# Designs tried in a protein design run: peptides against a protein of PDB entry 4M9S. Part 8

Target 1, 135 residues: chain A of PDB entry 4M9S
Amino acid sequence: SRGLVGVECITPYSYKSLAMALQRCVEVLSDEDRSALAFAVVMPPGVDIPVKLWSCVIPVDICSNEEEQLDDEVADRLKRLSKRGALLSGKRMPVLTFKIDHIIHMFLKHVVDAQTIANGISILEQRLLEIGNNN

## One batch from the design tools (peptide; aimed at target 1 V26 R34 F107 V111)

Design b1_p11_5_s2 (made by RFdiffusion4, then SolubleMPNN; from b1_p11_5, 5 letters changed)
Fold by OpenDDE base, seed 5:
Structure b1_p11_5_s2 (fold): chain B 135 residues (1-135), chain A 11 residues (1-11)
Amino acid sequence: as target 1 above (135 residues)
Amino acid sequence: MYPKPRILPVE
């Protein structure tokens, strides 16, 4: 029996109330954590994404070019977001990953500026090409 | 350089 993944049809009302609650959560974030959350919109929802791929889109101002330090700083931001309600879900095994849920992703698609989304996609594409050319 | 992201209020 293939379990019908019941698409819980979120009513427009429940969505609006949830969006208002999420907006309040976003307002209390630091500028850095809010920036990380905004760029999370470019990730596919419901997928466990490795920190390495998150580091391609999360803006980090680091003094060191050490790749390990970048991944650690990104991981710390994503961990903070995972502790702020249901914004992200972290998984440590087998590899450290973070997932954005469909409902949060749908919220971000509505509230993140279209230019920010376009820029995030362009940055992700560029970084993926760089990674692919260096392997 | 990363552009400054913007999150808009829900009306």
Scores: peptide ipSAE 0.304, ipTM 0.841, DockQ to the pose 0.569
OpenDDE base, seeds 1, 2, 3, 4: peptide ipSAE 0.303, 0.302, 0.302, 0.300; ipTM 0.838, 0.840, 0.840, 0.839

Design b1_p11_5_s3 (made by RFdiffusion4, then SolubleMPNN; from b1_p11_5, 4 letters changed)
Fold by OpenDDE base, seed 2:
Structure b1_p11_5_s3 (fold): chain B 135 residues (1-135), chain A 11 residues (1-11)
Amino acid sequence: as target 1 above (135 residues)
Amino acid sequence: SYPKPKILPVE
């Protein structure tokens, strides 16, 4: 669901309530899903991002190095996050994409470690460059 | 006031 689309934090009360709700949501995630959510901060908010690009930054520990399996595992994680409602918005047609909303993105910018953000951006840039060069 | 959220784990 797209629970927070169009929602603005205008008052301190609204902010507090939203922050508390998001904090609770983050706390109940598995370590894997929480890590995936953390790296969502490197994506531009409000944009439908293909799974292929998500796979550039979402860490996967147990899957084979095969691209198909990697993308599937990433997709599964993102799907789980999307089931939390406001965290991500999935779109299956025409291509499977996921989108992070501005509010969630703002939250992540405050709760994700700065080094993780920096590393994630660097990794994304590197992977995108590699993809571009291989095409 | 609002509480500061916990920092997510870092890999």
Scores: peptide ipSAE 0.063, ipTM 0.712, DockQ to the pose 0.110
OpenDDE base, seeds 1, 3, 4, 5: peptide ipSAE 0.056, 0.058, 0.059, 0.059; ipTM 0.731, 0.735, 0.739, 0.714

Design b1_p11_5_s4 (made by RFdiffusion4, then SolubleMPNN; from b1_p11_5, 5 letters changed)
Fold by OpenDDE base, seed 3:
Structure b1_p11_5_s4 (fold): chain B 135 residues (1-135), chain A 11 residues (1-11)
Amino acid sequence: as target 1 above (135 residues)
Amino acid sequence: PYPKPSIKPVK
């Protein structure tokens, strides 16, 4: 039995204090950015994820049918989240990617409703299947 | 349509 070494992220902060601080950060977000952050829970923590994959789960009200605008809008939301504390970490080179840290991910698992998590996973799986079938 | 996510307050 390969024991999944649960990376217990030992933070110097009590979980409660960290959670309260993160909650305050979430409260000041716009509805759009807060929605984007909520769906970030479906991404594996500690991994640089390309914007294309983020676009599979980040909810964007598309006013235009142009797919190129979708990725740009998603990127803008993720950039704003990366600027508001340590919610996300972005890299521009070699490819634009964003990463959610383990601490933030653990927080989201506790505060995001179970139905949203389940829906996000389902949507991601469906989109990945579509991408795979088109290759 | 994407569901409206909710982030619960920390008690």
Scores: peptide ipSAE 0.202, ipTM 0.801, DockQ to the pose 0.550
OpenDDE base, seeds 1, 2, 4, 5: peptide ipSAE 0.189, 0.191, 0.199, 0.184; ipTM 0.794, 0.797, 0.799, 0.793; seed 1 fails the geometry check

Design b1_p11_6 (made by RFdiffusion4)
Pose (drawn by RFdiffusion4):
Structure b1_p11_6 (pose): chain A 126 residues (1-60, 70-135), chain P 11 residues (1-11)
Amino acid sequence: SRGLVGVECITPYSYKSLAMALQRCVEVLSDEDRSALAFAVVMPPGVDIPVKLWSCVIPVLDDEVADRLKRLSKRGALLSGKRMPVLTFKIDHIIHMFLKHVVDAQTIANGISILEQRLLEIGNNN
Amino acid sequence: PTFPKLIHPVF
């Protein structure tokens, strides 16, 4: 209910809070990977979820979502790969409350909608 | 309190 700023303190670390550190990991990022990351906010954290359940909210056969989610985990270790049962990714929690109070307030709502939308279109496949 | 810079997606 306040993000990483709820716990920022003087620590042996050079950063007042972990968000100031993560700030850079996002700044060095490919402009688009900045995009895929900026959207993975509206995902469930600590939950393993498939490439297609990701192809819905991440921008551009759609494995390209996976490629971005791979660079994203290789570069700052921001995401998480888990090869089988099915090619799936996962967003951890600290790497989430970073994005919550950091991603543009609108883009949160837009991800929520673009998803409930593309979810419903997989509802129409049947 | 110190807040980080906001993240904006690129299109």

Design b1_p11_6_s1 (made by RFdiffusion4, then SolubleMPNN; from b1_p11_6, 5 letters changed)
Fold by OpenDDE base, seed 3:
Structure b1_p11_6_s1 (fold): chain B 135 residues (1-135), chain A 11 residues (1-11)
Amino acid sequence: as target 1 above (135 residues)
Amino acid sequence: PVYPKVLVPVF
């Protein structure tokens, strides 16, 4: 049984319709939530990512350097994005995770500034090294 | 940890 690898041929038409629909969703976001969504582009699509890893790249203006407060604030932003339907998918068990779908991720790759993507990846890599060296 | 305070224009 040859699994039909559905080549989702994103036609330019499908991309334009997706872009228009997503643009409307993004326009109603707060500046903070919109920034969080932009940085979701650095995550691999289709993977349940723990909040701890999201906290490495989601921009948060916190008054405290307490890591626990950072994770909570990041989780709240991601929860708000997940409530907007197709932007993110949240899972509470066994660990609180969020996932970006392939379609949304492809959209973000085209609309998020290339330097922002590069910076986000660099930050993620640096934070992962720090986490790895502390174990 | 330096978090980017930059509001990223998504569009």
Scores: peptide ipSAE 0.028, ipTM 0.599, DockQ to the pose 0.073
OpenDDE base, seeds 1, 2, 4, 5: peptide ipSAE 0.025, 0.024, 0.027, 0.026; ipTM 0.588, 0.580, 0.593, 0.596

Design b1_p11_6_s2 (made by RFdiffusion4, then SolubleMPNN; from b1_p11_6, 4 letters changed)
Fold by OpenDDE base, seed 2:
Structure b1_p11_6_s2 (fold): chain B 135 residues (1-135), chain A 11 residues (1-11)
Amino acid sequence: as target 1 above (135 residues)
Amino acid sequence: PTYPKTLVPVF
């Protein structure tokens, strides 16, 4: 099983210990990776999301506006997060995707600022509309 | 596309 898939929080104690472990995991991230993780909260949990869609919400400070470089930088951030074990799970075939698990998503919903979540959703919606109109 | 450089997620 990848990450926390199949971990059932049966007891409040287990939940608390897991939350503490996740909190510690978040604290040791770089500011950039922590920011990327925060915006993962806008994605539906348990769904393999293509990097293209992640790039709609993951903040990247790149000098170039080239979409190719953006997707690569986003992918690198998500890859780093996936290396932290339970935070994200990556799938390379057929298309590079990343998935946030329900438990991590639930954690993020509690710790990420509500305005940040709302802004992230709004940005995602705008970007999706732009993608849809350009097709 | 102007990507939001400035959304600082607050934990």
Scores: peptide ipSAE 0.032, ipTM 0.633, DockQ to the pose 0.069
OpenDDE base, seeds 1, 3, 4, 5: peptide ipSAE 0.030, 0.031, 0.033, 0.032; ipTM 0.642, 0.642, 0.633, 0.633; seeds 3, 4 fail the geometry check

Design b1_p11_6_s3 (made by RFdiffusion4, then SolubleMPNN; from b1_p11_6, 5 letters changed)
Fold by OpenDDE base, seed 4:
Structure b1_p11_6_s3 (fold): chain B 135 residues (1-135), chain A 11 residues (1-11)
Amino acid sequence: as target 1 above (135 residues)
Amino acid sequence: PVYPKTLVPVF
């Protein structure tokens, strides 16, 4: 599968075709992975984002309050998304990061529920403030 | 403290 990362220009036709393809990819995801993908829309596209920051917004139902388990579960979800149609791009060095492509991000802006986006932004802002205040 | 986050509807 040619990674979506190589598309520099999207015509209306290409966008529609891509959107249809992406919609099919999204439909086959688990509820958990689909929710993780939805919240990826709150991240700036084209930026390598550390897993720790992803963990601020990615929904996870974990039994323990252990931060390590949260980051691991988030990383696993993001890894699965990166393997399914290159929805994300992962880097391991120097630290594990994930990046959402501009095209995928543009798609998500159009299809993800507005309240989900708003909630994700609010959660991210709150968590970033908490991190900033604890340093 | 790390709080669990609930799944949210995508669409």
Scores: peptide ipSAE 0.036, ipTM 0.650, DockQ to the pose 0.039
OpenDDE base, seeds 1, 2, 3, 5: peptide ipSAE 0.031, 0.033, 0.031, 0.033; ipTM 0.639, 0.648, 0.642, 0.651; seed 2 fails the geometry check

Design b1_p11_6_s4 (made by RFdiffusion4, then SolubleMPNN; from b1_p11_6, 4 letters changed)
Fold by OpenDDE base, seed 4:
Formats: sequence, C-alpha cells, structure tokens
Structure b1_p11_6_s4 (fold): chain B 135 residues (1-135), chain A 11 residues (1-11)
Amino acid sequence: as target 1 above (135 residues)
Amino acid sequence: PVFPKTLVPVF
C-alpha cells in the first residue's frame, strides 16, 4: 500500500475526496483505535515519535500500571493504525517510532474535537515536564 | 500517573 506521504492536496476537490476516504477509514475503526487516532493530532507531523512519548497521550485501559504493558498496548494500537490506510508510519530501527503524515494530521485538525486536542496537548506537556524533571 | 482512560470520539 503506497502511504499517503506522496499525496499533495493540490485542489479543494482532492482534499474533499481524501477527507471522505479518510472518514470512511475512521468509521470502521474500533472505538479504542479511533480514540488513539484522535490523540495522534497532538503530535508534530512528519516526525518519528518514540512509543514512549505516544504512551503519554494515547488512552489505554490497562489493569496494571506497568510501563512495559502500557508501551506494548500503545504500540499495538499504533501498529493497527499503520495497517489501515497508512494512517501512521512505523519504523523499528533504531527504536520503535511512529510518524503521522502532514495530510493525516491536517485531516485530524479539522475533524477532532477542539476540547480533545486541548486536553491531549495539556496531558502531553505535563508528561514531558515530568520526564524532563526526572532526568 | 493519570493516563486518559476514556474513549474520545473523533467526530
């Protein structure tokens, strides 16, 4: 599957068609995967982000507070998203990372609820500060 | 650490 990485939205028509296609892709996701995709909007597009940072914002319902289980569950969600319409791009070396493309990110900025975006940013900022202060 | 546990709608 050619990733959307090479699709430049040149016309409003192309954008609308792409948005409709993406909407259908999102509609068939599970609630969990759809929520994970929503929070992907808080990440900078075009950047390979380590799973550890994704785990700061991706909502997970795990019974244990074990960080290893958190990272694994987050990674599995992001992997599923990467398999569906190239919503994300995964890279394994040197560290497992995921990247959101500019096109997908632009779509999410238009469709994800503003309060969700604000909450996600706030959570990410808080977690990054905690990580930074513990180092 | 409080992680978001609630499902959030995209639309």
Scores: peptide ipSAE 0.028, ipTM 0.637, DockQ to the pose 0.096
OpenDDE base, seeds 1, 2, 3, 5: peptide ipSAE 0.026, 0.027, 0.026, 0.028; ipTM 0.637, 0.633, 0.632, 0.627

Design b1_p11_7 (made by RFdiffusion4)
Pose (drawn by RFdiffusion4):
Structure b1_p11_7 (pose): chain A 126 residues (1-60, 70-135), chain P 11 residues (1-11)
Amino acid sequence: SRGLVGVECITPYSYKSLAMALQRCVEVLSDEDRSALAFAVVMPPGVDIPVKLWSCVIPVLDDEVADRLKRLSKRGALLSGKRMPVLTFKIDHIIHMFLKHVVDAQTIANGISILEQRLLEIGNNN
Amino acid sequence: PFPKPHILPVP
C-alpha cells in the first residue's frame, strides 16, 4: 500500500531503497524490453504462467514474447524461466511492487483491460 | 493497439 518506500531506511547498502537500485536495471534496458517489463505488472506474481498467457499483455508464431522475457531474466534477473512442464515465466514479488508504484498509472489499467480482452478472445475460440 | 509504456524514475 505504499511500495518499497514503505521500508526505505539507512542500510549498509548504497541505496535508500531497492527501487533506486532497480531503477538502473530498467534504464540500461532495450527500449522494448522496457516495454515488456513495464507491462508484466499486470501479471500474477509468484505464479507460474504460460508464454501465451503472456503474449496477451507484452507488446510487438509468438515466441518473441518469450525471447523478451528471456533477455529480461538474463539482464538484471528480473523475470524467471522454468523450462517444463510447459515453457512458462514468472514474476517474483519485489520485482513487482517495484513496477506497481513505478509504472505509469494509466498503463496499469490498460494492461488490465488488454488482458481481460485477449482473455475473452481465447474464450471465443470455443 | 498497445499504448506506449512509461516507467517513472524513483526519487

Design b1_p11_7_s1 (made by RFdiffusion4, then SolubleMPNN; from b1_p11_7, 3 letters changed)
Fold by OpenDDE base, seed 3:
Structure b1_p11_7_s1 (fold): chain B 135 residues (1-135), chain A 11 residues (1-11)
Amino acid sequence: as target 1 above (135 residues)
Amino acid sequence: SYPKPRILPVP
């Protein structure tokens, strides 16, 4: 059974309408939530990503170096984004995870600054190496 | 310091 890889042929028209709708959603976000959304572009789409991995790339100004506070603050930002409808999908069980859909991810690839994407990937790679070396 | 991400205007 060849799974129909639904080539979502996003027509230029569908893309423009989606982009306009998403742009309006982005404009009403706080600066913090907009920053979190921008860095979501570095995550693979369609995958439930644990909060711990999100915390590697989501920028948080915390007054404490406590890792637990970082994860909680990141989770709160991602929860707010998930409440804005199609931006993220949250799952609480068995582990708190968030997923970016393919459509939103494609949008972000086009609108997020290339340097921001490159920086986000670099930061993620560095922090993953640190996590791997501490195990 | 995290770089400030910029979301560009949709053309």
Scores: peptide ipSAE 0.127, ipTM 0.772, DockQ to the pose 0.544
OpenDDE base, seeds 1, 2, 4, 5: peptide ipSAE 0.089, 0.083, 0.045, 0.083; ipTM 0.748, 0.743, 0.703, 0.752

Design b1_p11_7_s2 (made by RFdiffusion4, then SolubleMPNN; from b1_p11_7 with F2Y H6R)
Fold by OpenDDE base, seed 5:
Structure b1_p11_7_s2 (fold): chain B 135 residues (1-135), chain A 11 residues (1-11)
Amino acid sequence: as target 1 above (135 residues)
Amino acid sequence: PYPKPRILPVP
């Protein structure tokens, strides 16, 4: 039995209503959490992404240069977003990961400005190259 | 420094 991957055809009307609801949710976020959500647009939707990769694009102002503190602060932000409706989905096992849903990602692609998206991709690429060269 | 992100209103 081939499971019908139900193409949930989100009607434009359902999308508009959902987008309005999501906009209200975004407006009540802190500046830090809103910034984290904006940069989530550079991640592939529907994929469980390790916190270490999120830390490459989530802006954190930490006083310490300890990598462990960076990952912990990023994880806390992503956890807060996961508690705000359907913005993110977290998994603890086997590794701590967060996933952005296709619907939320589609919303972000429409509302996050092109310059922010381009900057986020550039930062991610740079950090991935640095990680790859240090291994 | 990370650039300041911008989220635009839904049209």
Scores: peptide ipSAE 0.169, ipTM 0.803, DockQ to the pose 0.551
OpenDDE base, seeds 1, 2, 3, 4: peptide ipSAE 0.049, 0.163, 0.047, 0.099; ipTM 0.707, 0.801, 0.701, 0.763

Design b1_p11_7_s3 (made by RFdiffusion4, then SolubleMPNN; from b1_p11_7, 5 letters changed)
Fold by OpenDDE base, seed 2:
Structure b1_p11_7_s3 (fold): chain B 135 residues (1-135), chain A 11 residues (1-11)
Amino acid sequence: as target 1 above (135 residues)
Amino acid sequence: SYPQAKILPVP
């Protein structure tokens, strides 16, 4: 299976200063939102990703097995992250999507544990395959 | 259940 790939970018910003600022933002997140942010690293940067695809990797513990409830909970988490400045960018039209920018993605690639990244990719691939087979 | 994510300190 082909994993999702990210691209590296050149930024005029000081990586150290940006990283420090982002680190502070990460530290004040709830455990739930921090986990969601960590797994955002598996998504390709600069792409508007539908919530349905985010739900494949964002960890959500819900009592219901209803997919709509899962998507809603995932959306709420991503919305909270989008309110934290540059962490995510949300679009409501034509469908609800969220995007991670290249700079944030680059940050996450350096700070998210390698095993977490690997697990996230594996889970995403598995669930995408399941979705594809069921359609 | 989902695996727990870990974010490391900025090096």
Scores: peptide ipSAE 0.261, ipTM 0.841, DockQ to the pose 0.613
OpenDDE base, seeds 1, 3, 4, 5: peptide ipSAE 0.259, 0.259, 0.258, 0.255; ipTM 0.841, 0.840, 0.839, 0.841

Design b1_p11_8 (made by RFdiffusion4)
Pose (drawn by RFdiffusion4):
Structure b1_p11_8 (pose): chain A 126 residues (1-60, 70-135), chain P 11 residues (1-11)
Amino acid sequence: SRGLVGVECITPYSYKSLAMALQRCVEVLSDEDRSALAFAVVMPPGVDIPVKLWSCVIPVLDDEVADRLKRLSKRGALLSGKRMPVLTFKIDHIIHMFLKHVVDAQTIANGISILEQRLLEIGNNN
Amino acid sequence: LPPPTILPPPS
């Protein structure tokens, strides 16, 4: 209910809070990977979820979502790969409350909608 | 899709 700023203190670390650190990991990022990351906010954290359940919210056969989610986990270890039972990714929690009070307030609602939308279109496949 | 923006955290 306040993000990582709820716990920021003087620590043996050079950063007042972990968000100030993560700030850079996002700054060095490929402009688009900045995009895919900026959207993975609207995902469930600590939950393993498939490439297609991702192809819905991440921008551009759609494995390209996976490629981005791979660079994203290789670069700053921001995501998480889990090869089988099915090629799936996962967003941890700290790497989430970073994005919550950091990603543009609108883009949160837009991801929520673009998803409930593309979810419903997989509802129309049947 | 909308172009996403990531803001810096407060100092």

Design b1_p11_8_s1 (made by RFdiffusion4, then SolubleMPNN; from b1_p11_8, 4 letters changed)
Fold by OpenDDE base, seed 4:
Structure b1_p11_8_s1 (fold): chain B 135 residues (1-135), chain A 11 residues (1-11)
Amino acid sequence: as target 1 above (135 residues)
Amino acid sequence: MPKPVILPPPP
Protein backbone atom coordinates (compact mmCIF):
# COMPACT_ATOMS: atom_id res chain seq x y z
CA SER B 1 0.00 0.00 0.00
CA ARG B 2 2.01 2.98 -1.30
CA GLY B 3 0.69 6.07 0.37
CA LEU B 4 2.58 8.49 -1.84
CA VAL B 5 2.22 11.48 0.37
CA GLY B 6 3.08 13.59 -2.64
CA VAL B 7 5.48 16.05 -1.15
CA GLU B 8 4.49 18.64 -3.69
CA CYS B 9 7.83 20.37 -3.76
CA ILE B 10 6.42 23.86 -4.01
CA THR B 11 9.23 25.72 -5.71
CA PRO B 12 10.06 29.03 -3.96
CA TYR B 13 8.58 30.74 -7.03
CA SER B 14 5.30 28.79 -6.90
CA TYR B 15 5.15 29.51 -3.16
CA LYS B 16 5.68 33.26 -3.70
CA SER B 17 3.03 33.39 -6.44
CA LEU B 18 0.61 31.35 -4.35
CA ALA B 19 1.36 33.48 -1.27
CA MET B 20 0.53 36.64 -3.27
CA ALA B 21 -2.72 35.07 -4.50
CA LEU B 22 -3.63 33.91 -0.98
CA GLN B 23 -2.78 37.35 0.44
CA ARG B 24 -5.27 38.94 -1.99
CA CYS B 25 -7.90 36.36 -0.96
CA VAL B 26 -7.28 37.17 2.74
CA GLU B 27 -7.44 40.96 2.18
CA VAL B 28 -10.99 40.75 0.76
CA LEU B 29 -12.34 38.64 3.66
CA SER B 30 -14.55 40.12 6.35
CA ASP B 31 -12.91 40.50 9.76
CA GLU B 32 -14.91 37.50 11.02
CA ASP B 33 -13.98 35.20 8.11
CA ARG B 34 -10.33 36.33 8.36
CA SER B 35 -10.38 35.47 12.07
CA ALA B 36 -11.83 32.02 11.32
CA LEU B 37 -9.12 31.47 8.68
CA ALA B 38 -6.38 32.49 11.14
CA PHE B 39 -7.54 29.92 13.71
CA ALA B 40 -7.65 27.21 11.01
CA VAL B 41 -3.83 27.07 11.45
CA VAL B 42 -4.25 25.13 14.73
CA MET B 43 -5.88 22.19 12.91
CA PRO B 44 -3.80 19.33 11.48
CA PRO B 45 -3.58 19.71 7.68
CA GLY B 46 -5.08 17.08 5.37
CA VAL B 47 -7.53 15.81 8.03
CA ASP B 48 -11.33 15.96 7.77
CA ILE B 49 -12.19 17.76 11.03
CA PRO B 50 -15.80 17.67 12.35
CA VAL B 51 -17.54 21.04 12.86
CA LYS B 52 -17.70 20.35 16.62
CA LEU B 53 -13.89 20.47 16.81
CA TRP B 54 -13.77 23.63 14.68
CA SER B 55 -16.21 25.24 17.14
CA CYS B 56 -13.56 24.75 19.84
CA VAL B 57 -11.23 27.32 18.18
CA ILE B 58 -13.23 29.48 15.74
CA PRO B 59 -14.10 32.73 17.56
CA VAL B 60 -17.86 33.29 17.35
CA ASP B 61 -19.59 36.25 18.94
CA ILE B 62 -23.04 34.76 19.52
CA CYS B 63 -25.55 36.03 22.07
CA SER B 64 -26.72 32.43 22.67
CA ASN B 65 -25.03 29.76 24.78
CA GLU B 66 -26.72 27.11 22.60
CA GLU B 67 -24.07 24.72 21.24
CA GLU B 68 -26.24 24.10 18.15
CA GLN B 69 -26.17 27.79 17.18
CA LEU B 70 -22.40 27.84 17.72
CA ASP B 71 -21.86 24.87 15.40
CA ASP B 72 -24.16 26.38 12.74
CA GLU B 73 -22.41 29.78 12.77
CA VAL B 74 -18.99 28.09 12.67
CA ALA B 75 -20.17 25.89 9.80
CA ASP B 76 -21.35 28.97 7.88
CA ARG B 77 -17.97 30.69 8.29
CA LEU B 78 -16.13 27.57 7.17
CA LYS B 79 -18.53 27.22 4.18
CA ARG B 80 -17.72 30.82 3.14
CA LEU B 81 -13.99 30.06 3.38
CA SER B 82 -14.43 26.88 1.31
CA LYS B 83 -16.02 28.97 -1.48
CA ARG B 84 -13.08 31.44 -1.55
CA GLY B 85 -9.95 30.23 -3.34
CA ALA B 86 -10.22 26.65 -1.95
CA LEU B 87 -9.08 27.87 1.51
CA LEU B 88 -10.92 24.86 2.99
CA SER B 89 -12.50 21.67 1.64
CA GLY B 90 -15.95 20.78 3.00
CA LYS B 91 -17.47 17.28 3.13
CA ARG B 92 -21.12 16.63 4.10
CA MET B 93 -21.22 12.85 4.54
CA PRO B 94 -21.23 10.96 6.79
CA VAL B 95 -20.74 14.09 9.02
CA LEU B 96 -20.08 17.72 8.07
CA THR B 97 -16.30 18.16 8.11
CA PHE B 98 -13.79 20.70 6.89
CA LYS B 99 -10.17 20.13 5.91
CA ILE B 100 -7.29 22.55 5.52
CA ASP B 101 -4.80 21.65 2.79
CA HIS B 102 -1.08 21.45 3.56
CA ILE B 103 -0.30 24.43 1.29
CA ILE B 104 -2.86 26.71 2.95
CA HIS B 105 -1.74 25.52 6.37
CA MET B 106 1.90 26.26 5.52
CA PHE B 107 0.90 29.75 4.34
CA LEU B 108 -1.03 30.39 7.58
CA LYS B 109 1.95 29.27 9.72
CA HIS B 110 3.99 32.11 8.17
CA VAL B 111 1.34 34.87 8.21
CA VAL B 112 -0.71 34.28 11.38
CA ASP B 113 0.57 36.00 14.51
CA ALA B 114 2.57 33.59 16.70
CA GLN B 115 0.63 34.50 19.86
CA THR B 116 -2.66 33.82 18.03
CA ILE B 117 -1.36 30.36 17.04
CA ALA B 118 -0.19 29.59 20.59
CA ASN B 119 -3.49 30.75 22.12
CA GLY B 120 -5.52 28.78 19.57
CA ILE B 121 -3.55 25.58 20.30
CA SER B 122 -3.95 26.06 24.07
CA ILE B 123 -7.72 26.62 23.73
CA LEU B 124 -8.09 23.56 21.46
CA GLU B 125 -6.11 21.35 23.86
CA GLN B 126 -8.14 22.53 26.86
CA ARG B 127 -11.51 21.99 25.15
CA LEU B 128 -10.47 18.57 23.80
CA LEU B 129 -9.51 17.50 27.34
CA GLU B 130 -12.89 18.75 28.64
CA ILE B 131 -14.74 16.80 25.89
CA GLY B 132 -12.63 13.70 26.60
CA ASN B 133 -13.22 13.82 30.38
CA ASN B 134 -17.00 14.32 30.03
CA ASN B 135 -17.44 11.14 27.92
CA MET A 1 -10.56 36.99 22.80
CA PRO A 2 -7.60 38.71 21.11
CA LYS A 3 -8.33 39.57 17.47
CA PRO A 4 -6.35 37.18 15.26
CA VAL A 5 -3.91 39.06 13.05
CA ILE A 6 -2.97 37.79 9.62
CA LEU A 7 0.24 39.53 8.62
CA PRO A 8 1.55 39.96 5.09
CA PRO A 9 3.81 37.04 4.11
CA PRO A 10 7.46 37.58 5.03
CA PRO A 11 9.48 39.18 2.18
Scores: peptide ipSAE 0.033, ipTM 0.653, DockQ to the pose 0.524
OpenDDE base, seeds 1, 2, 3, 5: peptide ipSAE 0.031, 0.032, 0.031, 0.028; ipTM 0.648, 0.655, 0.652, 0.636

Design b1_p11_8_s2 (made by RFdiffusion4, then SolubleMPNN; from b1_p11_8, 3 letters changed)
Fold by OpenDDE base, seed 4:
Structure b1_p11_8_s2 (fold): chain B 135 residues (1-135), chain A 11 residues (1-11)
Amino acid sequence: as target 1 above (135 residues)
Amino acid sequence: LPKPVILPPPP
């Protein structure tokens, strides 16, 4: 089964216009939601990612040691992002997941600081290993 | 290319 990775050839013009629109959307976000959006760049595009995996990278200032509260707060942030244009796509069943579109992901790769991306990937990898070893 | 929107570093 050849997965047609549809190379959506975004024309430079469409990309520029979309980038300007996305920039405006990002500018009106709260600092918290903007930070959450930044870390969405570490996720593979086009994949439905469970909230539990998002919680590994989305920064939450909740001092709660309750994993359940963390997942709920992360889910709320991702839900807010999903309501703002095409930033994220949420799916409720069978499990609550969020997906970043390839176009949005490509935009984020250009606008998010490279060190932030690298740190986010490192944190994700570390936390995934911890989850995998504890199961 | 749009100017990089400086997204804040992780806390």
Scores: peptide ipSAE 0.045, ipTM 0.717, DockQ to the pose 0.125
OpenDDE base, seeds 1, 2, 3, 5: peptide ipSAE 0.044, 0.042, 0.042, 0.042; ipTM 0.708, 0.711, 0.711, 0.710

## One batch from the design tools (peptide; aimed at target 1 A38 V111)

Design b1_p12_1 (made by RFdiffusion4)
Pose (drawn by RFdiffusion4):
Structure b1_p12_1 (pose): chain A 126 residues (1-60, 70-135), chain P 12 residues (1-12)
Amino acid sequence: SRGLVGVECITPYSYKSLAMALQRCVEVLSDEDRSALAFAVVMPPGVDIPVKLWSCVIPVLDDEVADRLKRLSKRGALLSGKRMPVLTFKIDHIIHMFLKHVVDAQTIANGISILEQRLLEIGNNN
Amino acid sequence: SPSTIPTIHPSS
């Protein structure tokens, strides 16, 4: 209910809070990977979820979502790969409350909607 | 005082 700023303190670390650190990992990022990351906010954290359940909210055969999610986990270790049972990714929690009070307030609602939408279109496949 | 964290904007 306040993000990483709820716990920021003088620590042996050079950063007042972990968010100031993560700031850079996002700054060095490919402009688009900045995009895919900026959107993975609207995902469930600590939950393993498939490439297609991702192809819904991440921008551009749609494995390209996976490629981005791979660079994203290789560069700053921001995401997480888990090869089988099915090619799936996962967003951890700190790497989430970072994005919550950091990603544009509107883009949160837009990801919520673009998803409930593309979810419903997989509902129409049947 | 709370720190200021720049907001992330997605790229198109």

Design b1_p12_1_s1 (made by RFdiffusion4, then SolubleMPNN; from b1_p12_1, 8 letters changed)
Fold by OpenDDE base, seed 4:
Structure b1_p12_1_s1 (fold): chain B 135 residues (1-135), chain A 12 residues (1-12)
Amino acid sequence: as target 1 above (135 residues)
Amino acid sequence: PPTEYPVLVPSP
């Protein structure tokens, strides 16, 4: 799957075609990966976000409360998303980060449930405050 | 016409 080339001007037609392509990509995801993708909408587009911050909003059912395992599982999900239609872009060095493209983010804003977006933002804000206060 | 996209809802 060719990475979504930065379309400078999304025409309604190109948007529709892109949306259809993205829809198909989303439909073939596992429920877990689809959930991760949904919550990716709360992240600012075009920014390399550390996995630790992704872990604040990506729902993971892990058997242990170890932060390292949480980050690893989140990273694995994000890696899978990055391989599926270039939904995300990952960078390993110097720090493992993932970035959502503006086009993908725009798509998610239209297809992710409004309540999910609101909840995700609230959760992210709360977790960020906790991280900030514990520093 | 608004293309109706499936709503992404995280699995509970």
Scores: peptide ipSAE 0.218, ipTM 0.787, DockQ to the pose 0.470
OpenDDE base, seeds 1, 2, 3, 5: peptide ipSAE 0.062, 0.105, 0.191, 0.205; ipTM 0.711, 0.739, 0.772, 0.779

Design b1_p12_1_s2 (made by RFdiffusion4, then SolubleMPNN; from b1_p12_1, 9 letters changed)
Fold by OpenDDE base, seed 5:
Structure b1_p12_1_s2 (fold): chain B 135 residues (1-135), chain A 12 residues (1-12)
Amino acid sequence: as target 1 above (135 residues)
Amino acid sequence: PPTEYPVLVPAP
């Protein structure tokens, strides 16, 4: 029995209503959390992404150069986003990961400016190359 | 009319 992957056809109406609700949620975010959410658009939807990879694109102004502090600060931001509606879903086991839902990702593709998306992808690619070369 | 969604930009 092939499980019918129910194509939840998000009706344009449901999407519009959801978009309006999401817009209100975004407006009440802090500048830092809003920025983190914007850069979440560069991640593939429906995939559990480790915090280390999120830290490659989430902008954090930290006074300390300790890598552990960077990951912790990023994790805190992602946790706050996960508590506000359905923006992100977090898992602690086996590794701390966060996932962006397809619906949220689709919303972000429409509202995040194209330059931010392009910059975020470029930054992610650069950081991944650096990580790959150091291993 | 297409609801103009506000453009989300990161804080500088």
Scores: peptide ipSAE 0.079, ipTM 0.707, DockQ to the pose 0.406
OpenDDE base, seeds 1, 2, 3, 4: peptide ipSAE 0.042, 0.043, 0.040, 0.039; ipTM 0.695, 0.694, 0.682, 0.683

Design b1_p12_1_s3 (made by RFdiffusion4, then SolubleMPNN; from b1_p12_1, 8 letters changed)
Fold by OpenDDE base, seed 1:
Structure b1_p12_1_s3 (fold): chain B 135 residues (1-135), chain A 12 residues (1-12)
Amino acid sequence: as target 1 above (135 residues)
Amino acid sequence: PPTVYPVLVPSR
């Protein structure tokens, strides 16, 4: 797994340094990967989240409505983010999951637009209800 | 998911 393990913001200086480094990483992302990163703010930090749940909120422009293609595309984006420093941590077993660390989540809470956060939460809630009703 | 345009703002 990749990510920030055991890192805490102890001083304002440490936080500022990390924020600057993260901002640099965000700036060089593609538009689609940056969008995926933004919506990671709606996920609970420190929790291994299955790709299926990520696919509820990650914007994907695909020609097909096939769920398998959606999950694969989302997984690819999350994999790229996990390889880009400490943005996400991926785990393959027992199920493919991705986790956002607390420190990255804290960063996103400050830099992601409030309307984007609200929209993401609304979308996630709606999709979770749909999944629950179909079971 | 619905089309959303996420915005990341520069750090102040």
Scores: peptide ipSAE 0.045, ipTM 0.657, DockQ to the pose 0.102
OpenDDE base, seeds 2, 3, 4, 5: peptide ipSAE 0.044, 0.039, 0.043, 0.035; ipTM 0.658, 0.626, 0.656, 0.632

